# Peptides against a protein of PDB entry 4Y8H: the designs that were tried, part 22

Target 1, 222 residues: chain A of PDB entry 4Y8H
Amino acid sequence: TTIVGVKFNNGVVIAADTRSTQGPIVADKNCAKLHRISPKIWCAGAGTAADTEAVTQLIGSNIELHSLYTSREPRVVSALQMLKQHLFKYQGHIGAYLIVAGVDPTGSHLFSIHAHGSTDVGYYLSLGSGSLAAMAVLESHWKQDLTKEEAIKLASDAIQAGIWNDLGSGSNVDVCVMEIGKDAEYLRNYLTPNVREEKQKSYKFPRGTTAVLKESIVNICD

## One batch from the design tools (peptide; aimed at target 1 T48)

Design b2_p20_3_s1 (made by RFdiffusion4, then SolubleMPNN; from b2_p20_3, 10 letters changed)
Fold by OpenDDE base, seed 5:
Structure b2_p20_3_s1 (fold): chain B 222 residues (1-222), chain A 20 residues (1-20)
Amino acid sequence: as target 1 above (222 residues)
Amino acid sequence: EEEKRKQAREELLEELKKAE
C-alpha cells in the first residue's frame, strides 16, 4: 500500500493506490483505500484492510452522531481524537494506519495515525509499504502554497512512485480532494496507469515447441 | 499475540454493530 496526504493553499488532498495483496498474491487490483468518515473528512488506510474499514466506519458513525448532537459540522481533530482513543484501547492489535484529512470550520487539516495510537501532523505525509518511495517524491517537490492542481499532481506522482517501486502497491490511483468551502471531490481511479492493453499478440508457440502434456500446479504449502 | 488480535477485532466489530 501507498497512501499520501498533501496540504494545498485552500484545502487538502489524499491519495492511495488500489492494490490489495494476500502474501505474494494480488487479491484485488482495484481496492478502495480511501474512506469517508464524514462528507468533508476522509482517510486513507494502510495495514489490515478489514481493520482500517471497521475503525473508520466506527468513527464515521460516532462523528455523525456527534455532529447531530452538537448541530455542528464535524472537526478533523475530533475524528483524530476518536481514532486515537480506539486504537490506543486496542494497543496496536487493530492493524490500522491512517492518513486522516479534511476541512472543517477551523480550516484544512492533515494527520496520520498509527495502530498504537500515535499521531503526526504535517503538510505532506505518506504511509504504507510504499511510503518511502512516495516520501522521496513529496520531499523533492513539495512547496508552500501549492495550488489544488499542483497538490493533486504531487499526490498522484507520489502514489505512482509507490506503484512502481513497491511490490505491495499497484494498479490505479484514487484521489480525494477536500477544499475549503466546497464539497469533497472523490476521484476514483483518477489514474489508471496499468490498464493492460488487450494482449494483442497471441503468443503462438513456434512450431516445434514440445506440447506441455500435463500442467500440475502443486501448491507446496509448507 | 494472535489471540489478542482476534479479541480486539471482535470487540471492534461489536462496537461497530452497536454504533450502526
Scores: peptide ipSAE 0.282, ipTM 0.853, DockQ to the pose 0.820
OpenDDE base, seeds 1, 2, 3, 4: peptide ipSAE 0.274, 0.270, 0.264, 0.247; ipTM 0.848, 0.846, 0.844, 0.832

Design b2_p20_3_s2 (made by RFdiffusion4, then SolubleMPNN; from b2_p20_3, 9 letters changed)
Fold by OpenDDE base, seed 1:
Structure b2_p20_3_s2 (fold): chain B 222 residues (1-222), chain A 20 residues (1-20)
Amino acid sequence: as target 1 above (222 residues)
Amino acid sequence: MEKLREEAREELLKELEEAL
């Protein structure tokens, strides 16, 4: 898995690859690793796919209830704290590694969470087996005051570095853009660089293409 | 780089304290 987050001048972008693996096997070529916690708060998940989905849904439900009780829009820091406390309670047994990003009344936010409940903050982040490949691109091309378009490009280039260089990453690039004052823009399969080309030739040969060199009839009954 | 991470950590700590 390769997941990234990048802050820009008016919001945050997250991106992910779409490969799921079971050991040496590609289980799914086009899985979704971007999860909605709330309308304007999204996560990218690495680790155990079931755990990332389940924990983000659980916290998403609790954030919705909390928002209703407080009469306030959900905050990214509230989602971060709830995820952190939940993951810490289970001492890393929930195999969820998350990049949490969003926009709220306090601004745009980008965080990471590890399975043991540690958290980090940054203007750009990467997680998963492809994180080093992604981080090489991020460290090389990140600058302050990125535009939305520059941030989407940087995030997608970082995911592509994981797709091309990490065995655990592959297929497509998914993107979610969260801009202040706008709805979240979920761009499923924003890039599809691994579309299988049409086979140049058919391997279906006409009957009789293989010559019969010898035929023998053997009586099996004495 | 390190200064920006420290500033972001301090901002996060303040936001987390306010969100608690």
Scores: peptide ipSAE 0.000, ipTM 0.283, DockQ to the pose 0.025
OpenDDE base, seeds 2, 3, 4, 5: peptide ipSAE 0.000, 0.000, 0.000, 0.000; ipTM 0.270, 0.274, 0.247, 0.241

Design b2_p20_3_s3 (made by RFdiffusion4, then SolubleMPNN; from b2_p20_3, 11 letters changed)
Fold by OpenDDE base, seed 5:
Structure b2_p20_3_s3 (fold): chain B 222 residues (1-222), chain A 20 residues (1-20)
Amino acid sequence: as target 1 above (222 residues)
Amino acid sequence: DEELREKARKELLEELEKAK
């Protein structure tokens, strides 16, 4: 997985790849890793897909109830605090690594949260197995006062770096743009860089290659 | 500890069900 967030002059953008893997197998080529917490608060998830989805849905429900009760637009920091409290409670046993971003009456925000509940703040962030490749792009090209278009490009370029350099990342680029004073813009499959090269139908293994007959994923109970 | 992970997941899902 490669996920990124980038602040720009009037908002924040998050992006993700769409590869899901189960061990060495590509389980899904078009996995959605961007999750809506509220209309203007979105997150990108890395780690265990089921855990990221469950946690974000839980917080989304709580935020919705809170918003209805207060008659106020939800704040990104409120979502962050709720996520932090829950992940801390589970002491890292919930495998959710999130980039949380959004706009609210206080402005635009970008945070990251790790499975044990630690949080970071930045103008640009990356998480996942492709995070180093993404961060190399972000560090090289990020500047103050990015335009929306520049931020989308930068985020997309960072995800593509993950796709090209990380085996755990691949397929398409999803983007969500949260601009102050506007509705969130979710761009599913914003880029489809991987032209399906014709699957080489026959891998001729050299003589003497032992066929892997059975792969068993044994969960070693710690 | 897989047992702790399973416990945490169970608790999370229970909380999610209650929120719904």
Scores: peptide ipSAE 0.300, ipTM 0.858, DockQ to the pose 0.763
OpenDDE base, seeds 1, 2, 3, 4: peptide ipSAE 0.265, 0.274, 0.260, 0.236; ipTM 0.843, 0.845, 0.840, 0.827

Design b2_p20_3_s4 (made by RFdiffusion4, then SolubleMPNN; from b2_p20_3, 12 letters changed)
Fold by OpenDDE base, seed 1:
Structure b2_p20_3_s4 (fold): chain B 222 residues (1-222), chain A 20 residues (1-20)
Amino acid sequence: as target 1 above (222 residues)
Amino acid sequence: MEEERKKAREELQQELKKAQ
């Protein structure tokens, strides 16, 4: 997995690859690793796919209830706190590594969470097996005051670095853009750089194309 | 470790079911 987050001047972008693996096997070529916690708070998940999905759904439900109870839009820091406390409770046995990002009445936010409940903050972040490949791109090309378009490009280039260089990453780039004052823009398969070319020939022949050239009957019973 | 992980996942699943 390669997941990234990049802050820009008026919001935050998260992106992910779409490969799921089971050891050396590609289980899914086009899985979704971007999850909605709330309308304007999204996360990207690495680690155990089932754990990332379950934890994000649980916190998403609790955030919705909290928002209704308080009559307030949900905050990214509230989601962060709920996630970290939950993961800490399970002492890393819930294998969720998350980049959590969003916009709320306090602004745009980007955080990461590890399975033991530690959290980080940054203007750009990467997690997963492809994180070093992604970080090489981020460290080389990140600048302050990125535009939306520059941030999408940087995030997608960082995911592509994971796709090309990490065995655990592959196929497509998914993107979610969260801009202040706008709805979240989920761009499923924003890039599809691994579409296989159409096969030049069909190897489907009519039945009987292979002639029997020789037959021999061997008696096995004496 | 595996038993603790299994227990944690079972508890998470139960919490998720209650939240939905």
Scores: peptide ipSAE 0.226, ipTM 0.859, DockQ to the pose 0.808
OpenDDE base, seeds 2, 3, 4, 5: peptide ipSAE 0.119, 0.187, 0.184, 0.197; ipTM 0.815, 0.845, 0.840, 0.849

Design b2_p20_4 (made by RFdiffusion4)
Pose (drawn by RFdiffusion4):
Structure b2_p20_4 (pose): chain A 222 residues (1-222), chain P 20 residues (1-20)
Amino acid sequence: as target 1 above (222 residues)
Amino acid sequence: DTTLEELLTSLSEYLHSIKN
């Protein structure tokens, strides 16, 4: 996986590739690694796929209940605290590596969470196997005072460095923009630079090619 | 019930082997 987060003028953007791997095999060519914790707090995950989805939904559920109890919009530091304390309790055995970002009444925020529970603060961040390819781009092109469009280009360029140069990353680029005072815009498949070429031949078989021993109608009714 | 439990265990193991 390659995932990134980049701050800008009035908010924060996060992005991710869409490849899932099982060893050297690509298990999923288009999985979503961008997760909604709350409407304006989004999470990008790398590591063990089920861990990142489960830990994100659990904290997302508790944040919703907390938001209802307090009659307040959720804050990113709450998702950060809850996630880090949960991951610390599990001593690294829950393999979730997260970039947490969002907007709340306090402003815009960007964090990263490692599986053992440490957290970091920054204007640009990258995690996953493609993180070095992405960081090389971020360290080359990031500057203070990015516009929203510049931040989106820098984030997807960082993801693309992971797609092309890291065997653990591929397929598409997903993006989510969280800008202050506005709805978060989730851009699923924002870039699709790896469309399969047209096949040379159709492998549709003549009907009856497969030998059949028996048939029967299956009862799915009551 | 035993066959369903074995299937769900195998599925859980499989999902935890996938890496993002």

Design b2_p20_4_s1 (made by RFdiffusion4, then SolubleMPNN; from b2_p20_4, 16 letters changed)
Fold by OpenDDE base, seed 4:
Structure b2_p20_4_s1 (fold): chain B 222 residues (1-222), chain A 20 residues (1-20)
Amino acid sequence: as target 1 above (222 residues)
Amino acid sequence: EEEEERRRLEELERRRSIRV
């Protein structure tokens, strides 16, 4: 996985690749790694697929209840606190590594959370097996006062670095843009740089193309 | 009971084997 977050002048963008793996096997070529906690608070997940989805759904539900109880829009720091306390309780056994971002009445926010419940803050962040490839791009091209368009480009370029250089990352780029005063913009498959061309050859052959050298029928019931 | 527990563990292992 390659996941990134980038703050810009009026909000925050998160992005992810779309590969899931089972050891050396590609399990899904186009999985979704961006999860909605609330309408304006999204996260990107790395680690165990089931844990990332389940923990974000659980906290999303609790954030909705908290929002209703308080009659307030959800805050990113509330989601952060709930996530970190939950993950800490399970001492890293919930394999969720998250970039949490959003907009709320206090502004735009970008955080990361590790499976043991530690949290970081930054203007740009990367996690996952492709994080170093992504960070090389981020460190080279990040600047203060990014525009929305510059931040989307930077985030997508960083994800592409993971797609091309990390075995655990691949296929497409998903993006979610959270701008102050707007609805969140979820851009599923914002980039699809790995569309396979039509196969030049069909591998459908008539029956009998492969010769049967020997046949034996054995009774396996005693 | 032991077979059901083994199946639950195998399913948990399968779910945990998928990485993102």
Scores: peptide ipSAE 0.419, ipTM 0.755, DockQ to the pose 0.781; fails the geometry check
OpenDDE base, seeds 1, 2, 3, 5: peptide ipSAE 0.404, 0.411, 0.414, 0.405; ipTM 0.741, 0.743, 0.740, 0.742; seeds 1, 2, 3, 5 fail the geometry check

Design b2_p20_4_s3 (made by RFdiffusion4, then SolubleMPNN; from b2_p20_4, 17 letters changed)
Fold by OpenDDE base, seed 4:
Structure b2_p20_4_s3 (fold): chain B 222 residues (1-222), chain A 20 residues (1-20)
Amino acid sequence: as target 1 above (222 residues)
Amino acid sequence: SEEELRKLLEEEKERRSILV
């Protein structure tokens, strides 16, 4: 996985690749790694797919209840606190590594969370097996006062670095843009740089194409 | 042993877990 977050002048963008793996096997070429906690708070997940999905759904549910109880829009720091306390309680056994981002009445926010419950803050972040490839791009091209368009480009370029250089990352780029005063914009398959070319040959053969070289009947009942 | 079983279960978890 390669996941990134980038703050810009009026909000935050997160992005992810779309590969899932099972050991050496590509399990899904186009999975979704961006999760909605609330309408304006999204996260990107790395680690165990089930854990990332389950923990974000759980906290999303509790954030909704908290929002209703307090009569306030959800805050990113509330989601962060709930996530980190939950993950810490399970001492890293919940394999969720998250970039949490959003907009709320206090502004735009970008955080990361590790499976043991530690949290970081930054203007740009990367996690996953492709994080170093992504960070190389981020460190090279990040600047203060990014526009939305510059931040989307930077995030997508960082994800592509993971796609091309990390075995755990691949296929497409998903993006979610959270701008102050706007609805979140979820851009599923924002980039699809790995469309397979048309196959040169059809592999549909009639029955009997493979010749029978030998036949033996073995009685296995005594 | 319990330790061997734990290791086997961890290895199996790693092989079977879908990672993102």
Scores: peptide ipSAE 0.443, ipTM 0.798, DockQ to the pose 0.442; fails the geometry check
OpenDDE base, seeds 1, 2, 3, 5: peptide ipSAE 0.439, 0.436, 0.438, 0.432; ipTM 0.792, 0.791, 0.790, 0.787; seeds 1, 2, 3, 5 fail the geometry check

Design b2_p20_4_s4 (made by RFdiffusion4, then SolubleMPNN; from b2_p20_4, 18 letters changed)
Fold by OpenDDE base, seed 4:
Structure b2_p20_4_s4 (fold): chain B 222 residues (1-222), chain A 20 residues (1-20)
Amino acid sequence: as target 1 above (222 residues)
Amino acid sequence: EEEARRRAAAEEAARRSILV
């Protein structure tokens, strides 16, 4: 997995690759790693697929209840705190590594969470097996005061570095843009750089194309 | 034996976990 988050002047973008793996096997070529916690708070998940999805759904449900109880829009720091406390309680046994981002009445936010419940803050972040490939791009091209378009490009370029250089990453780039004063823009398959060319040959053959060269009947009854 | 088999099955299940 390669997941990234990048802050820009008026919001935050997160992006992810779309490969899932099962040991040496590509399990899914086009999985979704971007999860909605609330309408304006999204996360990218790395680690165990089931844990990333389940923990984000659980916290998303509790954030909705908290929003109703407080009569306030959900805050990214509330989601961060709830995720952190939950993951810490399970001492890293919930294999969720998350980039949590969003916009709320206090502004735009970008955080990361590790499975043991540690949290980081930054203007740009990467997680997953492709995180070093992504971080090489981020460190080379990140600047202050990014525009929305520059941040989407930077995040997408960082995910592509994971797609090309990390065995655990591949296929497509998914993006979610959270801008202050706007709805979240979820861009599923924003880039599809791995479309397979049409096969030059059809490998469909009529029945009987493989000839029977020899037959032997073995009596298995005494 | 059964606990060792359950641990081995859990470790194999963990190794076979779908990773993202």
Scores: peptide ipSAE 0.422, ipTM 0.788, DockQ to the pose 0.487; fails the geometry check
OpenDDE base, seeds 1, 2, 3, 5: peptide ipSAE 0.420, 0.415, 0.417, 0.410; ipTM 0.782, 0.778, 0.782, 0.777; seeds 1, 2, 3, 5 fail the geometry check

Design b2_p20_5 (made by RFdiffusion4)
Pose (drawn by RFdiffusion4):
Structure b2_p20_5 (pose): chain A 222 residues (1-222), chain P 20 residues (1-20)
Amino acid sequence: as target 1 above (222 residues)
Amino acid sequence: AAAAAEEEAELAEIKAAEES
């Protein structure tokens, strides 16, 4: 996995590749690694796939209940605190590595969370097996006072460095933009640079090619 | 040097978690 977060003028953008691996095998060519904790707080996850999804939904659920109880829009630091205390309690056995970002009444925020529970603050961040390829790009091209468009380009360029140079990353680029005073825009498959080429031949078989021993109608009714 | 070694260990853990 390659995941990134980049701050800009009036908000924050996060991005991720879309490859899932089981050993050297690509288990999923197009999985979403960008998760909604609340409408304007989004999370990019790397590590154990089920852990990142489960820990993100659990905190997302508790944030919703907390938002309703307090009659307030949720803050990113609350998602950060809840996620880090949960992951710390599990001593690194829940393998979730997260870049948490969003906008709230306090402003725009960008954080990373490691599985043992430590958190970091920054204007640009990268996690996952492709993090070094992405960080090399971020360290080369990031500057203070990025526009929204520059931040989106820098984030997807960082993801692309992971896609091309890291065997743990591939396929597509997902992006989510959280700008202050506006709805968060989730850009699923923002870039699709790895479209499979047309196959040389159709392998559709002549009907009857497969030998059958029996048939029967299956009762799915009551 | 110690910080770099911890970062490399953590990156190996992340890769192992993703391969799982």

Design b2_p20_5_s1 (made by RFdiffusion4, then SolubleMPNN; from b2_p20_5, 16 letters changed)
Fold by OpenDDE base, seed 5:
Structure b2_p20_5_s1 (fold): chain B 222 residues (1-222), chain A 20 residues (1-20)
Amino acid sequence: as target 1 above (222 residues)
Amino acid sequence: SAEEQRRLEEQRRIIERELA
């Protein structure tokens, strides 16, 4: 997995690859790793997909209830606190690593949360097995006062670095843009770099190649 | 940069105030 977050002049962008793996096997080529906590607060998940999904859904439900009760827009820091407390409670037994980002009445925010509940703050962040490759791109090209378009490009380039350099990352790039004063823009499959061009070359396996008898694609989003 | 660190520290302070 490669997940990233990038702050820009008027908001925040998060991005993720879409590969899910079970050991050496690619289980899903189009796994969704970006999750909505609230309309303007999103997260990117690394680690066990089931854990990240369960945690984000739980927090999302609680944030929604809180927002309805208080008649206030949800705050990113509230989501962060709830996530942190939840992950800390389980002392790392939950395999969830998150980048949490969003916009609220106080501005734009970008945070990371580790499985044991530690948090970090930054203008750019990367997590997952491809995080080092992504961070190399971010550190090289990040600058202050990025435009939305520059931030999307930077985030997508960082994810692509993970895809190219990390076996655990691959397939497509998903992006979510959260700009102050606007609705969140979820860009599913923003880039599809590995869309196999229609194999022009029919690899005719020589006669005698063992026929694949049964292909069961089990979509296990792990 | 020193300016980036200051901005990060300010954001941390804002977070700490809201969590308190």
Scores: peptide ipSAE 0.020, ipTM 0.522, DockQ to the pose 0.036
OpenDDE base, seeds 1, 2, 3, 4: peptide ipSAE 0.016, 0.016, 0.019, 0.017; ipTM 0.390, 0.449, 0.561, 0.445; seed 4 fails the geometry check

Design b2_p20_5_s2 (made by RFdiffusion4, then SolubleMPNN; from b2_p20_5, 10 letters changed)
Fold by OpenDDE base, seed 4:
Structure b2_p20_5_s2 (fold): chain B 222 residues (1-222), chain A 20 residues (1-20)
Amino acid sequence: as target 1 above (222 residues)
Amino acid sequence: SAAEAEREALQAEVIARELA
């Protein structure tokens, strides 16, 4: 898995790859790793897919209840705290690593949470098995005052770095953009780098033609 | 439980206010 978050001038973007693996096997090429906690608060999840989904759903429900109770828009820090407390309670037994991002009345926020409940804050973050490759891109290209478009590009480039350099990451890139004053934009399969363009030319070969994939002629000089 | 969720939510709100 490769997940990233990037702050920009008026919001935050998160992105994820879509590969799911079970050991050496690719179990799913289009796994959704971006989860909605609230309309304007989203998470990217790494680790056990079931755990990330369960945790985010639980916190999402609690945040909704909290929002209704307080008559306030949910805050990212509230979601962060609830996630942190929940994960800490299980002391790493829940295999959820999260990037939590969103916009609220206090602004845009980007956090990460590790399975044991530790949290980080930054303008850009990466987690997962491809996080080092992603971070290399982020560190190289991040600048202050990114535009939305630049942030989306940076995040997607970082995910692609993970895809190309990490066996645990692959397939498509999902993106979620949370801009202040706007609805969140969930861009499922924003990039599909491995989708072979349907060969425009359907070569219908007649029955009995075996496609020769590779021919190598080795002259063995006796 | 709903009660646990409420407690967590209240705690989160307090912390959020302190961090704001």
Scores: peptide ipSAE 0.030, ipTM 0.573, DockQ to the pose 0.023
OpenDDE base, seeds 1, 2, 3, 5: peptide ipSAE 0.017, 0.016, 0.017, 0.016; ipTM 0.490, 0.454, 0.457, 0.467

Design b2_p20_5_s3 (made by RFdiffusion4, then SolubleMPNN; from b2_p20_5, 14 letters changed)
Fold by OpenDDE base, seed 3:
Structure b2_p20_5_s3 (fold): chain B 222 residues (1-222), chain A 20 residues (1-20)
Amino acid sequence: as target 1 above (222 residues)
Amino acid sequence: SAAEEERKRLQEEVIARELA
């Protein structure tokens, strides 16, 4: 998994790859790792998919109830606190690593949470098995006062670095943009680098032929 | 603007309280 968050001048972007693995096996090529906590608060999850989904749904439900009770837009820090308390209670037994981001009346926010409940704050963050490759891109190209478009590009480039360099990352890039004063923009499959153009020639291979996806003949002896 | 500074201050205070 590769997940990233990037702050820009008027909001925050999060992005994720879409590969799910079970050991050496790709279980899902289009797994959704971006989760909505509230309309303007989203998270990206790394670790055990079931744990990340369960935690984010629980906090999402609690935030919704809290918002209804208070008649206020939920705050990112409220979501952060709830997530921290939950993860801390389980003392790292929940395999959830999260980037939490959003916009609220106080502004745009970007946080990370580790499985044991520790948190970090930053202008750019990466987590997951591809996080080192992603961070290299972020550190090299991040600057203050990014535009929305620059932030989307930077986030997507960072995810792609994870895809190219990490076996646990791959397939597509999902993006969610949270800009102050706007609705969140969830861009599912923003990039689909592995979508082979359907070769127009439907070679109907006869039933029972395994499609050879890639044959590379390397002549070692020349 | 004063409003932007106040917003930034409030944001920092909220973050400090939640991360403490």
Scores: peptide ipSAE 0.014, ipTM 0.380, DockQ to the pose 0.026
OpenDDE base, seeds 1, 2, 4, 5: peptide ipSAE 0.013, 0.012, 0.006, 0.013; ipTM 0.412, 0.358, 0.365, 0.388; seed 5 fails the geometry check

Design b2_p20_5_s4 (made by RFdiffusion4, then SolubleMPNN; from b2_p20_5, 14 letters changed)
Fold by OpenDDE base, seed 3:
Structure b2_p20_5_s4 (fold): chain B 222 residues (1-222), chain A 20 residues (1-20)
Amino acid sequence: as target 1 above (222 residues)
Amino acid sequence: SALEEELRRLQEQIRADELS
């Protein structure tokens, strides 16, 4: 997995690869790792996909209820606190780590949460098995006052670096853009680098090449 | 440090809002 977050001049971008693995096997080539907590607060999840989704759904429901009760827009820091408390409560039973990002009446925010309860804050973050490669790109190219387009490109480039350098990362790049004063923009499969151009040439595998058994892609990502 | 301070400020604001 490779997940990243990048702040820009008027908001925040998060991005993720779409590969899901089960041991040495790619189980899903198009797993969604970006999750909506609220309309303007999103997470990028790493670790056990099922755990990440369950946690984000629970927090999302609670935030929605809280928002309705208080008649206030949800705050990113509220989501952060709830996620931390939940992850801490399960003390190591949940192997999930998250990037949490969004916009609220106080501005744009970018945080990370580790399973052991630690929280980081930054202008750019990377997590997952491809995080080192992603961070190298971020460190090299991040600057203050990025435009939206520059931030999307930077995040995507960072994810791609993770994909190229980590077998656990791959397939496509998903992006979510949260800009102040706008609706969140979820860009599913923003990049699809591994779409092999159907080489028109049907390489007739020579007679005797065992038909590659239909890879049943088990959708592990709901 | 500046970001950590901002986080602290926001957390305090949340607590204040919840008590109100």
Scores: peptide ipSAE 0.021, ipTM 0.480, DockQ to the pose 0.027
OpenDDE base, seeds 1, 2, 4, 5: peptide ipSAE 0.020, 0.017, 0.015, 0.013; ipTM 0.502, 0.463, 0.478, 0.416; seeds 1, 2, 4 fail the geometry check

Design b2_p20_6 (made by RFdiffusion4)
Pose (drawn by RFdiffusion4):
Structure b2_p20_6 (pose): chain A 222 residues (1-222), chain P 20 residues (1-20)
Amino acid sequence: as target 1 above (222 residues)
Amino acid sequence: RTPREIAEESHRDMMELAAS
């Protein structure tokens, strides 16, 4: 996995590749690594796939209940605190590595969370096996006072460095933009640079090619 | 921590996870 977060003028953008691996095998060519904790707080996850989805949904659920109880829009630091205290309690056995970003009444925020529970603050961040390829790009091209468009280009360029140079990353680029005073825009498959080429031949078989021993109708009714 | 330090730690952790 390669995931990134980049702050800009009036908000924050996060991006992720879409490859899932089971050893050297690509288990999923197009999985979403960008998760909605609340409408304007989004999360990119790397590490154990089920852990990142489960921990994100659990905190997302508790944030919703907390938002209803307090009659307030959720804050990113609350998702940060809840996530880090949960991951710390589990001593690193829940393998979730997260970049948490969003906008709230306090402003725009960008954080990262490691599985043992430590958190970091920054204007640009990367996590996952492709994090060094992405950080090399971020350290080369990031500057203070990025526009929204520059931040989106820098984030996807960082993801692309992971896709091309890291065997743990591939396929597509997902992006989510959280800008102050506006709805968060989730850009699923923002870039699709790895379209499979047309196959040389159709392998559709002549009907009857497979030998059959029996048939029967299956009762799915009541 | 610096962004580079964070990225390096994350990369090491991912390599260790992939090896397991």

